# Ledger of designs, part 76: peptides against a protein of PDB entry 5TDY

Target 1, 88 residues: chain A of PDB entry 5TDY
Amino acid sequence: EKKIDGRRKAAVLLVALGPEKAAQVMKHLDEETVEQLVVEIANIGRVTPEEKKQVLEEFLSLAKAKEMISEGGIEYAKKVLEKAFGPE

## One batch from the design tools (peptide; made by RFdiffusion4, then SolubleMPNN)

Design b2_p27_3_s3
Fold by OpenDDE base, seed 1:
Structure b2_p27_3_s3 (fold): chain B 88 residues (1-88), chain A 27 residues (1-27)
Amino acid sequence: as target 1 above (88 residues)
Amino acid sequence: SLEELLEEVKKYSPEEIAEVIKELLAK
């Protein structure tokens, strides 16, 4: 995996969410952060499927770690185990 | 799949997503 900095991860995530959801997310960020992320998004360039996958998975990992309750938790845990250990 | 991952991400509220983004930016 390529190393992706936090700002890039956030930008990739926001782009992946689409304009509507991304805008809603940004309403919960301070103005300076929003401006920074808008610049990052504007200059995001190419986003590979691999990079997108990495960012989305990292998001889910962080979200689960913060114990944010969401549907699909069991399925996600199952996928994590499958990736970590493969079929037994 | 990427689509499945994205749908899973979208299940979180904008506020929850923002909190995770703050975490990403803090690193």
Scores: peptide ipSAE 0.722, ipTM 0.954, DockQ to the pose 0.757
Fold by OpenDDE base, seed 5:
Structure b2_p27_3_s3 (fold): chain B 88 residues (1-88), chain A 27 residues (1-27)
Amino acid sequence: as target 1 above (88 residues)
Amino acid sequence: SLEELLEEVKKYSPEEIAEVIKELLAK
């Protein structure tokens, strides 16, 4: 997999969420950050399925680590382990 | 699938998603 910088990851995530949800998310970011992300989104270009998957999985990993939502946490952890090391 | 992953992401609130984004941007 290719290395993706944080700005790119955020842009891919926001685009994947769709305009309505993305807008709601941006309301929680400062103005300068929003401007930067809008530029990234405008110039996002090609987003491969692999890149999209990588970003979504990283988001979920970080979110689960923060224990924001407990629902599905264990199941996701199992999926991560399966992808990383294969089935037991 | 990508669709399933996206649905899981969407379960988080906008504020929670923003929190993770801030972390991503902080390097």
Scores: peptide ipSAE 0.719, ipTM 0.954, DockQ to the pose 0.769
Fold by OpenDDE base, seed 2:
Structure b2_p27_3_s3 (fold): chain B 88 residues (1-88), chain A 27 residues (1-27)
Amino acid sequence: as target 1 above (88 residues)
Amino acid sequence: SLEELLEEVKKYSPEEIAEVIKELLAK
């Protein structure tokens, strides 16, 4: 898979969320970070399905590793296992 | 699917998503 820098990942994620949710998220970021991300979003260009998938999956991996919420753990674990080792 | 992944991501609160974004930006 292609390496994506953190700024790009964040921009892809925010665009995927849609403007309303993205705006809510950015309210929790400092002003400088928001400005940087707005620039990244403005220059995001084309986002391939592969890149989008990679970003969303990495987000979910990080979020679940931080144990932010407990819902959906089993199904996600199954998906991770299937992708890593193939269907059983 | 991408749609399913996005729906799962959207289950997190804006604050939780921001926390992960901060982590992404710190890498």
Scores: peptide ipSAE 0.722, ipTM 0.954, DockQ to the pose 0.756
Fold by OpenDDE base, seed 4:
Structure b2_p27_3_s3 (fold): chain B 88 residues (1-88), chain A 27 residues (1-27)
Amino acid sequence: as target 1 above (88 residues)
Amino acid sequence: SLEELLEEVKKYSPEEIAEVIKELLAK
């Protein structure tokens, strides 16, 4: 798994969402952050399916960890166990 | 699939997505 910095992750996520949904998200960010992300998006270049998958999965993991919605799932359960007891 | 992942992400509100983005940017 390749290391991706947070700024790039956010940009990949926003591009994946599409401009309409991304714009809605941006309304909840401060002006400086928006400008930073727009620059990142403009310079995003090539996004591989692997990178996109990695970003989306990390988003879902973080979102579920914040308990924004009750989703569950086997993969999430595995991550919970890993954090609780370490990798097996 | 990638499409299924994206659809799952889209279930979150713009505000919720923004909060996760803030966390990503804080690292």
Scores: peptide ipSAE 0.726, ipTM 0.954, DockQ to the pose 0.807

Design b2_p27_3_s4
Fold by OpenDDE base, seed 2:
Structure b2_p27_3_s4 (fold): chain B 88 residues (1-88), chain A 27 residues (1-27)
Amino acid sequence: as target 1 above (88 residues)
Amino acid sequence: SLEELLEEVKKYSPEEIAEVIKEWLAK
């Protein structure tokens, strides 16, 4: 697993979300941050499936840790446990 | 799958997603 800096993670996430959802997210960020992220997105280059997976999983991990309520938590928890311990 | 992960992420509101992004950008 490769280390991904915060700006890169944000850019990968925003691209993964698609332009409409990404735009909605950016409405909650300050102007300077938006400008920075737009540049990062423009220069994102190649995003591997592995990198995308890592970013999405890190997002979900942080979101759960911050206890941001959203539906689908139980199903995600099952997947986390299955990946962590696997079937015996 | 990646699609399943993305769908799970999309269940969060734009504001909630922005909150995590702010966390990633914080130094």
Scores: peptide ipSAE 0.746, ipTM 0.959, DockQ to the pose 0.713
Fold by OpenDDE base, seed 5:
Structure b2_p27_3_s4 (fold): chain B 88 residues (1-88), chain A 27 residues (1-27)
Amino acid sequence: as target 1 above (88 residues)
Amino acid sequence: SLEELLEEVKKYSPEEIAEVIKEWLAK
């Protein structure tokens, strides 16, 4: 698994969310951060399915760990463990 | 699937998503 820098992860996530949701998210970031991320998004280039999957899974992992939302937490954790260690 | 993962991500509020992004951007 390739390590992805934070700026790249954020850009991939925002693009994946679509323009409407991404815009809503950006309202919670400071102006300088928004400007930086817009540049990253503009120059995001090719995003592989593997990279996108990695970013989405990392987001969910962190979000679940922070208990931001309880819905689906345990089920997702089980899927992560199964993916990491196998179905045995 | 990627679509299923994305739908799960979208369940979080914009503020919650921004919180994780801020963490990713933290140096």
Scores: peptide ipSAE 0.743, ipTM 0.959, DockQ to the pose 0.707
Fold by OpenDDE base, seed 4:
Structure b2_p27_3_s4 (fold): chain B 88 residues (1-88), chain A 27 residues (1-27)
Amino acid sequence: as target 1 above (88 residues)
Amino acid sequence: SLEELLEEVKKYSPEEIAEVIKEWLAK
């Protein structure tokens, strides 16, 4: 997979969220950052499904690493095992 | 699927999502 810079990842994520949720997110960012991201979004161009998938998965990975939301149970365990050793 | 991934992402609050974005931008 291709390396995506942070600005691009943020833009892809915000676009994926939709304008309403994206706006809510940006309320938690400083004004300069918002302006930068708006420019990035405006110039986002084509977003491939692969890129979108990569961004969303990276987000979830980081969010879970930060323990923002704890997901337990067998389903999460399966996901962990699949990531570590491949699908069974 | 992408839709499932997105729905999972949307479970996080705007503030939580912003935290991750801040980390991405800090690199």
Scores: peptide ipSAE 0.750, ipTM 0.960, DockQ to the pose 0.747
Fold by OpenDDE base, seed 1:
Structure b2_p27_3_s4 (fold): chain B 88 residues (1-88), chain A 27 residues (1-27)
Amino acid sequence: as target 1 above (88 residues)
Amino acid sequence: SLEELLEEVKKYSPEEIAEVIKEWLAK
């Protein structure tokens, strides 16, 4: 995995969401943050599938850790264990 | 797949997504 800084992750995520959902998300951010992210998005350049995957997975990991949506259960636990200890 | 991941992400509300973004941007 390559290290991705926070602003890059946010930009990749927002682009992946599409303009409609991204705009809805940005309504919950302060004006300065929005301006910064718009610039970051404008200059996002190439986003590899690997980078996109990493960002989406990291989002899901953090969101679930924050218990925003409780999917819980064995299936999620299995995925966690597979990611942690499965063959690389 | 990437599409499956994206669909999973989209299940979160804009506000919830924003909270994670704020976390990423936190210094």
Scores: peptide ipSAE 0.746, ipTM 0.959, DockQ to the pose 0.732

Design b2_p27_4_s2 (from b2_p27_4, 9 letters changed)
Fold by OpenDDE base, seed 5:
Structure b2_p27_4_s2 (fold): chain B 88 residues (1-88), chain A 27 residues (1-27)
Amino acid sequence: as target 1 above (88 residues)
Amino acid sequence: DLEKLLEEVKKLSPEEIAEIIKEWLAK
């Protein structure tokens, strides 16, 4: 897994969200930041499925760490057990 | 898969998503 710089991660995420959701997100950023991200998006080039997956997973990890996402129940428990003890 | 991950991300508010982006940009 390759380390992705913050600007790149943000651009990949915004493109993945689509123009509607991305626009809503950008309303919460200052003008200079928006300009910078627009440039990054314009020059994003090729985004591999692997890179996209990495960005989305990192985002969700951070969101969960910040308690933005409340997750529980059987499926979450399964994930915890899988990480703790493996598939067998 | 990617679609499921994306749908999870989209469940957050635009403000919450922006908060994470701000942290990425601060680094």
Scores: peptide ipSAE 0.748, ipTM 0.960, DockQ to the pose 0.722
Fold by OpenDDE base, seed 4:
Structure b2_p27_4_s2 (fold): chain B 88 residues (1-88), chain A 27 residues (1-27)
Amino acid sequence: as target 1 above (88 residues)
Amino acid sequence: DLEKLLEEVKKLSPEEIAEIIKEWLAK
């Protein structure tokens, strides 16, 4: 896994979201930041599926860490049990 | 897959997504 700088991650994410959703997101950023991101988007070049996957997964990881979204299912249940009783 | 990941991301509000972006940019 290769390290991706924050500006690049943001650009990849915004492009992935599509112009409609991206525009809504950018309304919550200051004007200078928007301009910087537009430049990054303009120069985004090739985005590999691997890079896109990494960005989206990192985003979701952070979102979950900030409790913006919940985690459920078998994997979460495993984490809960491991915390409660250990890996055994 | 990528589409499922993206759909999950899109479930967040624009403001919430912006918060994550701000964190990325602060680094």
Scores: peptide ipSAE 0.757, ipTM 0.960, DockQ to the pose 0.754
Fold by OpenDDE base, seed 2:
Structure b2_p27_4_s2 (fold): chain B 88 residues (1-88), chain A 27 residues (1-27)
Amino acid sequence: as target 1 above (88 residues)
Amino acid sequence: DLEKLLEEVKKLSPEEIAEIIKEWLAK
């Protein structure tokens, strides 16, 4: 698994969300942050399915850790175990 | 499945998503 810097993760996420949802998110960021993220988005280039998946999974993991979404569930537990130990 | 993951992400409010982004950008 490759390390993805925070700015890249944010750009990948925003593009994945689509323009309307991304714009709504941007409204909660300060002006300077918005400007730098726009540049990152403009230069996002190729986003592989693997990179996109990693970003979304990292997001969901962090969101769950922050109790923004329901923690647990058998399917999530399965995903965690698969990531930790791989398929048997 | 990427589409399922994305739909799960989209269930969060823009403010909640922004909070995660801020954390990613924090140094």
Scores: peptide ipSAE 0.748, ipTM 0.959, DockQ to the pose 0.685
Fold by OpenDDE base, seed 1:
Structure b2_p27_4_s2 (fold): chain B 88 residues (1-88), chain A 27 residues (1-27)
Amino acid sequence: as target 1 above (88 residues)
Amino acid sequence: DLEKLLEEVKKLSPEEIAEIIKEWLAK
């Protein structure tokens, strides 16, 4: 798994959401951040399915950790352990 | 499945999604 910087992750996520949802999200960010992300999106280049999957999974992991969505499930537990200790 | 993952993400409000993005950008 490749390390993806925060700016890249955000851009990949926003593109994945589509322009309509992305625009709604952008309204909650400061002006300078929006401009930076727009540039990042403009230069996003190729986004592989693997990278997209990684970003979405990282997002969901963080969202669950912040109790934005219900946690639980063997699959989630497995992912947590893999992130913490690697495959064992 | 990417479609399933994306749909899960979209269930969150724009504000909630933005909060996660802010954390990504803060690092």
Scores: peptide ipSAE 0.749, ipTM 0.960, DockQ to the pose 0.750

Design b2_p27_4_s3 (from b2_p27_4 with K8E E11K D16E D23E E27K)
Fold by OpenDDE base, seed 3:
Structure b2_p27_4_s3 (fold): chain B 88 residues (1-88), chain A 27 residues (1-27)
Amino acid sequence: as target 1 above (88 residues)
Amino acid sequence: ELEELLEEVKKYSPEEIAEVIKEWLAK
């Protein structure tokens, strides 16, 4: 898969969340970071389904590794294995 | 499925999502 820089990943995620939840997330970021991300979002251009999928999966992988919440762990693990090795 | 993935992401609080974003942006 193509490597995506952190700023791009954040922008893709925020756009995917929708404006309401994205705004709630950004309230937890410092002012300079918010300004930078707003510019990144404004210039996000085309986001392919493949890129969006990659970003969402990377987020879930990190979030679950941090054990922020346990819901959906086994189901997500199944999806990761499916992507990595294909159906059997 | 993208829609299912997005729904799972949305289960996290704004603060938790911001925490991961901060990690992505860390220099």
Scores: peptide ipSAE 0.746, ipTM 0.959, DockQ to the pose 0.685
Fold by OpenDDE base, seed 2:
Structure b2_p27_4_s3 (fold): chain B 88 residues (1-88), chain A 27 residues (1-27)
Amino acid sequence: as target 1 above (88 residues)
Amino acid sequence: ELEELLEEVKKYSPEEIAEVIKEWLAK
């Protein structure tokens, strides 16, 4: 598994969200950060399915750990267990 | 599979998503 730096993770996430949702997220970041991320997105290049998966899973892990929302805890745990130990 | 993950991510508000991004960007 390749290590992804923070700026890259943010760019991958924003691109994955789509321009409308990404724009909404950007409104909660300071102007300097937005400018940096726009440049990062412009130069994002190829995003592999593996990289995208890593970013999305890391986001969900962190979001759940921070308990940003109280919904879906059991379902997420179920999905994690299924992916980690489910039969192949 | 990735679409399912993305839909889960989209359930978070823009503000909540920004919080995680801020953490990723913090050195």
Scores: peptide ipSAE 0.747, ipTM 0.959, DockQ to the pose 0.698
Fold by OpenDDE base, seed 1:
Structure b2_p27_4_s3 (fold): chain B 88 residues (1-88), chain A 27 residues (1-27)
Amino acid sequence: as target 1 above (88 residues)
Amino acid sequence: ELEELLEEVKKYSPEEIAEVIKEWLAK
């Protein structure tokens, strides 16, 4: 996988969320950050399915690590194990 | 697969999502 910088990850995530949800998220960011991300989104160009998947999975990994939500359970655990050890 | 991942992401509140974004943007 390709390494994605933080700004790119944020932009990909926000685009994936759709404009309504993205707007809600941006209300929790400072004005300068919002403007920077808007520019990044405007210039996001092509987002491959692989890149999108990578960003979403990284988000979920970080969110789970922060214990933001207790949900995810068995299905997420299975995916984590698959990523960590691969299929056998 | 992507749809499933996205739905999982959307379960988090806007504030929670923003916190992860802030971490990504932190230098």
Scores: peptide ipSAE 0.744, ipTM 0.959, DockQ to the pose 0.731
Fold by OpenDDE base, seed 4:
Structure b2_p27_4_s3 (fold): chain B 88 residues (1-88), chain A 27 residues (1-27)
Amino acid sequence: as target 1 above (88 residues)
Amino acid sequence: ELEELLEEVKKYSPEEIAEVIKEWLAK
């Protein structure tokens, strides 16, 4: 996988979330950050399925590490194991 | 599948998602 900078990851994620959810997220960011992200989104260009997948998985990895929510943990763990060692 | 991943991401609150984004931007 190619390394994706944080700004790019954020932009990809926000676009993937859709306008409604993205707007809600941005309400929790400072104005300058929002402006920066809007620029990144405007210049996002092509987002490959691989890149999108990487971003979403990185998000989930961090979110799980922060233990934000517990629901779905088992299923996520299963997916991690399957990716690491293959299906049983 | 990407759709399934996205659905899981959407389960997090806007604030929680913003928290991760802030971390990404800090790097």
Scores: peptide ipSAE 0.747, ipTM 0.960, DockQ to the pose 0.742

Design b2_p27_5_s1 (from b2_p27_5, 10 letters changed)
Fold by OpenDDE base, seed 3:
Structure b2_p27_5_s1 (fold): chain B 88 residues (1-88), chain A 27 residues (1-27)
Amino acid sequence: as target 1 above (88 residues)
Amino acid sequence: LEELLEEVKKLPAEEIAEIIKELLAQD
């Protein structure tokens, strides 16, 4: 797993969201932060599928940890076990 | 990747922004 700094992660995420959704997100950030992110996005360069996947997975993990996303049931349980004791 | 992205997009912008702030606070 390649190490990606937080600023890069944020930029990758915003680009992945698309301009409309990204704009909605950025409306909740202070002006200085927005300026920083715009620069990061402008200089994002190439984003590999692997990098994009890594960022999205980490995002979802963080979202679940913050209880923004709740899951349950047998299917979720299977995913938990697979992640904990599967190929990894 | 599209499936992951769709899950992310399901979250409200405000909550996504909250995580963005956390990412920016990383070392």
Scores: peptide ipSAE 0.708, ipTM 0.947, DockQ to the pose 0.662
Fold by OpenDDE base, seed 1:
Structure b2_p27_5_s1 (fold): chain B 88 residues (1-88), chain A 27 residues (1-27)
Amino acid sequence: as target 1 above (88 residues)
Amino acid sequence: LEELLEEVKKLPAEEIAEIIKELLAQD
């Protein structure tokens, strides 16, 4: 696993979300942060599937740790099935 | 990979933004 700095992680995430969702997210950030992220996105270059996967997995881990999403019910069942028979 | 992205997209934008702030605060 290659180390990715936080700025890069944020850029990868925002690009992965698509322009509509990314725009919604950035509305909740201060102007200076938005400017920083725009620069990072503009200079993102190539994003490998491995890097994208790493960022998304870390994001989900953080979200779950903050109890934004749960590890129960249907979503948990889906995760179990993915790990057992098809993780992507 | 697409399933991971779909899970992320399910979160409210404001909550994603909070995690973004945490990422930007990393050393």
Scores: peptide ipSAE 0.711, ipTM 0.947, DockQ to the pose 0.615
Fold by OpenDDE base, seed 2:
Structure b2_p27_5_s1 (fold): chain B 88 residues (1-88), chain A 27 residues (1-27)
Amino acid sequence: as target 1 above (88 residues)
Amino acid sequence: LEELLEEVKKLPAEEIAEIIKELLAQD
């Protein structure tokens, strides 16, 4: 797993969401932050499937920790175990 | 991967933005 800075994570997420959903999200951010993210998005370059997966998984983890979404599920539990102890 | 993305998309935009702010506060 490679280290990704927060700005990069945000850009990857916004691009992954698609322009419509990303625009909705951006409306809740201040102008300076929006401008910052636009620059990051413009310079995002190549996003690997591994990087995208890493960002989405971290996002979901954070969202669950903040109780934005219900926790649980066999697949989530499996991923937690894989992260902690490896695939086996 | 698509399943993960769909799960993220289900969240309200405001809540996604809250997480974005936290990501930007990292490092």
Scores: peptide ipSAE 0.708, ipTM 0.947, DockQ to the pose 0.652
Fold by OpenDDE base, seed 5:
Structure b2_p27_5_s1 (fold): chain B 88 residues (1-88), chain A 27 residues (1-27)
Amino acid sequence: as target 1 above (88 residues)
Amino acid sequence: LEELLEEVKKLPAEEIAEIIKELLAQD
């Protein structure tokens, strides 16, 4: 997994969201931040599928940690079982 | 990737923005 700086992550995410959703998101950011992100987006260059996947997975991890969405799913169930009964 | 992206898109824009702020605050 390659290191991606936070500015790059944000730009990759916004581009991945598409222009409509990205615009909605940016309305919740201050003007200086918006200008910064516009520059990052303008210079984003090529985004690989691997990079996009990494960014989206990290985003979802952060969102789950903040309880914006439930963890749920098979992976969560595995974590529950591991903590309850130990690894097997 | 599309599944991941759709999951992200389901979040309110304001909540996505909060995560963006956290990303920008990373060292």
Scores: peptide ipSAE 0.717, ipTM 0.947, DockQ to the pose 0.683

Design b2_p27_5_s2 (from b2_p27_5, 11 letters changed)
Fold by OpenDDE base, seed 5:
Structure b2_p27_5_s2 (fold): chain B 88 residues (1-88), chain A 27 residues (1-27)
Amino acid sequence: as target 1 above (88 residues)
Amino acid sequence: LEELLEEVKKLPAEEIAEIIKELLASE
């Protein structure tokens, strides 16, 4: 799997969220961070479905790790399977 | 993908922002 830069991950996420939700999110970021992300968004270019999926799954995994949301989803399922049937 | 996105959208904006801050943290 291709490694995605953290700045790019954030940009992909914000674009995926749409302008309304993205704006709400960015209101909680400092000015410099907002400027950085605006640049990244402006230069995001093409976002493949694979890249978008990778970003969203990682994001949900992070949210679950922080107990922000209930367990579930593809990424969590993968972790469950790996722990249950992975190497011992 | 759309279902994944909807799950993310359900999160509070503030919490999404906190995760973004972590993504942007330098090493």
Scores: peptide ipSAE 0.700, ipTM 0.941, DockQ to the pose 0.615
Fold by OpenDDE base, seed 3:
Structure b2_p27_5_s2 (fold): chain B 88 residues (1-88), chain A 27 residues (1-27)
Amino acid sequence: as target 1 above (88 residues)
Amino acid sequence: LEELLEEVKKLPAEEIAEIIKELLASE
């Protein structure tokens, strides 16, 4: 698992979402941020399936942690337990 | 990957933007 900076994560996500959804997201960002992200997207280069998967999984995890969604699942439950109690 | 993407797409655009703001703020 490679370290990805926040700027690149955002760009990868926006590209993955497609132009329509990405546009809707960017409507909620200030102009300077939009300009920054456009540059990141323009220079995104190649996005591997592994990187895309990593970014999407992290976004879902963050969304769940912030209670934006309340979906469960075995893998999520496992992560919750590990963070709460650590390995025994 | 498509399943993950569809799950992310279920989120409101404004909430996705919120996460992005936080990612960028951590610079």
Scores: peptide ipSAE 0.699, ipTM 0.943, DockQ to the pose 0.657
Fold by OpenDDE base, seed 1:
Structure b2_p27_5_s2 (fold): chain B 88 residues (1-88), chain A 27 residues (1-27)
Amino acid sequence: as target 1 above (88 residues)
Amino acid sequence: LEELLEEVKKLPAEEIAEIIKELLASE
């Protein structure tokens, strides 16, 4: 797994969401942040399916951790265990 | 992959924004 900085993660997500949903999201961000993300999106370049999958999984994990959505899924459970206890 | 995206899309825009704020936060 390649390390992705937070700025790129946000840009990948926004592009994946599509312009309509992304616009709705950006209305909840401050002006400077919006400008920053626009630059990131403009320079996003190549986004592989693997990178997109990684970003989406991280976002779902974060959403579940914040109890924005119901917890569930075997893969999420595995990630929780790995974060909590590390590899044996 | 599409299923993952649909799950994320189900989140309210405001909540997605909060996650983004966390991703952009740095010390």
Scores: peptide ipSAE 0.698, ipTM 0.941, DockQ to the pose 0.616
Fold by OpenDDE base, seed 2:
Structure b2_p27_5_s2 (fold): chain B 88 residues (1-88), chain A 27 residues (1-27)
Amino acid sequence: as target 1 above (88 residues)
Amino acid sequence: LEELLEEVKKLPAEEIAEIIKELLASE
């Protein structure tokens, strides 16, 4: 698994969401942040399926951790346990 | 992969934005 910086993650996500949903999200960000993300999106280049999957999975994990959505998913559960009790 | 994307799309835009802000604030 390759490390992806936050700016890249955000850009990958926004592109994956599509123009309509991405626009809705952007409305909740300040002007400077929007400008920053536009630049990142413009220079996103190629996004591999692996990178896209990694970003989406991390995003869902964060959403679940913040209780934004119902808990679920074997991989998420595994990560939660690992964070709470460490690998064994 | 498409299932993951659909799940993310179901999240409120405001909540997605909150997570993005956190990602951008991360070191």
Scores: peptide ipSAE 0.698, ipTM 0.942, DockQ to the pose 0.654

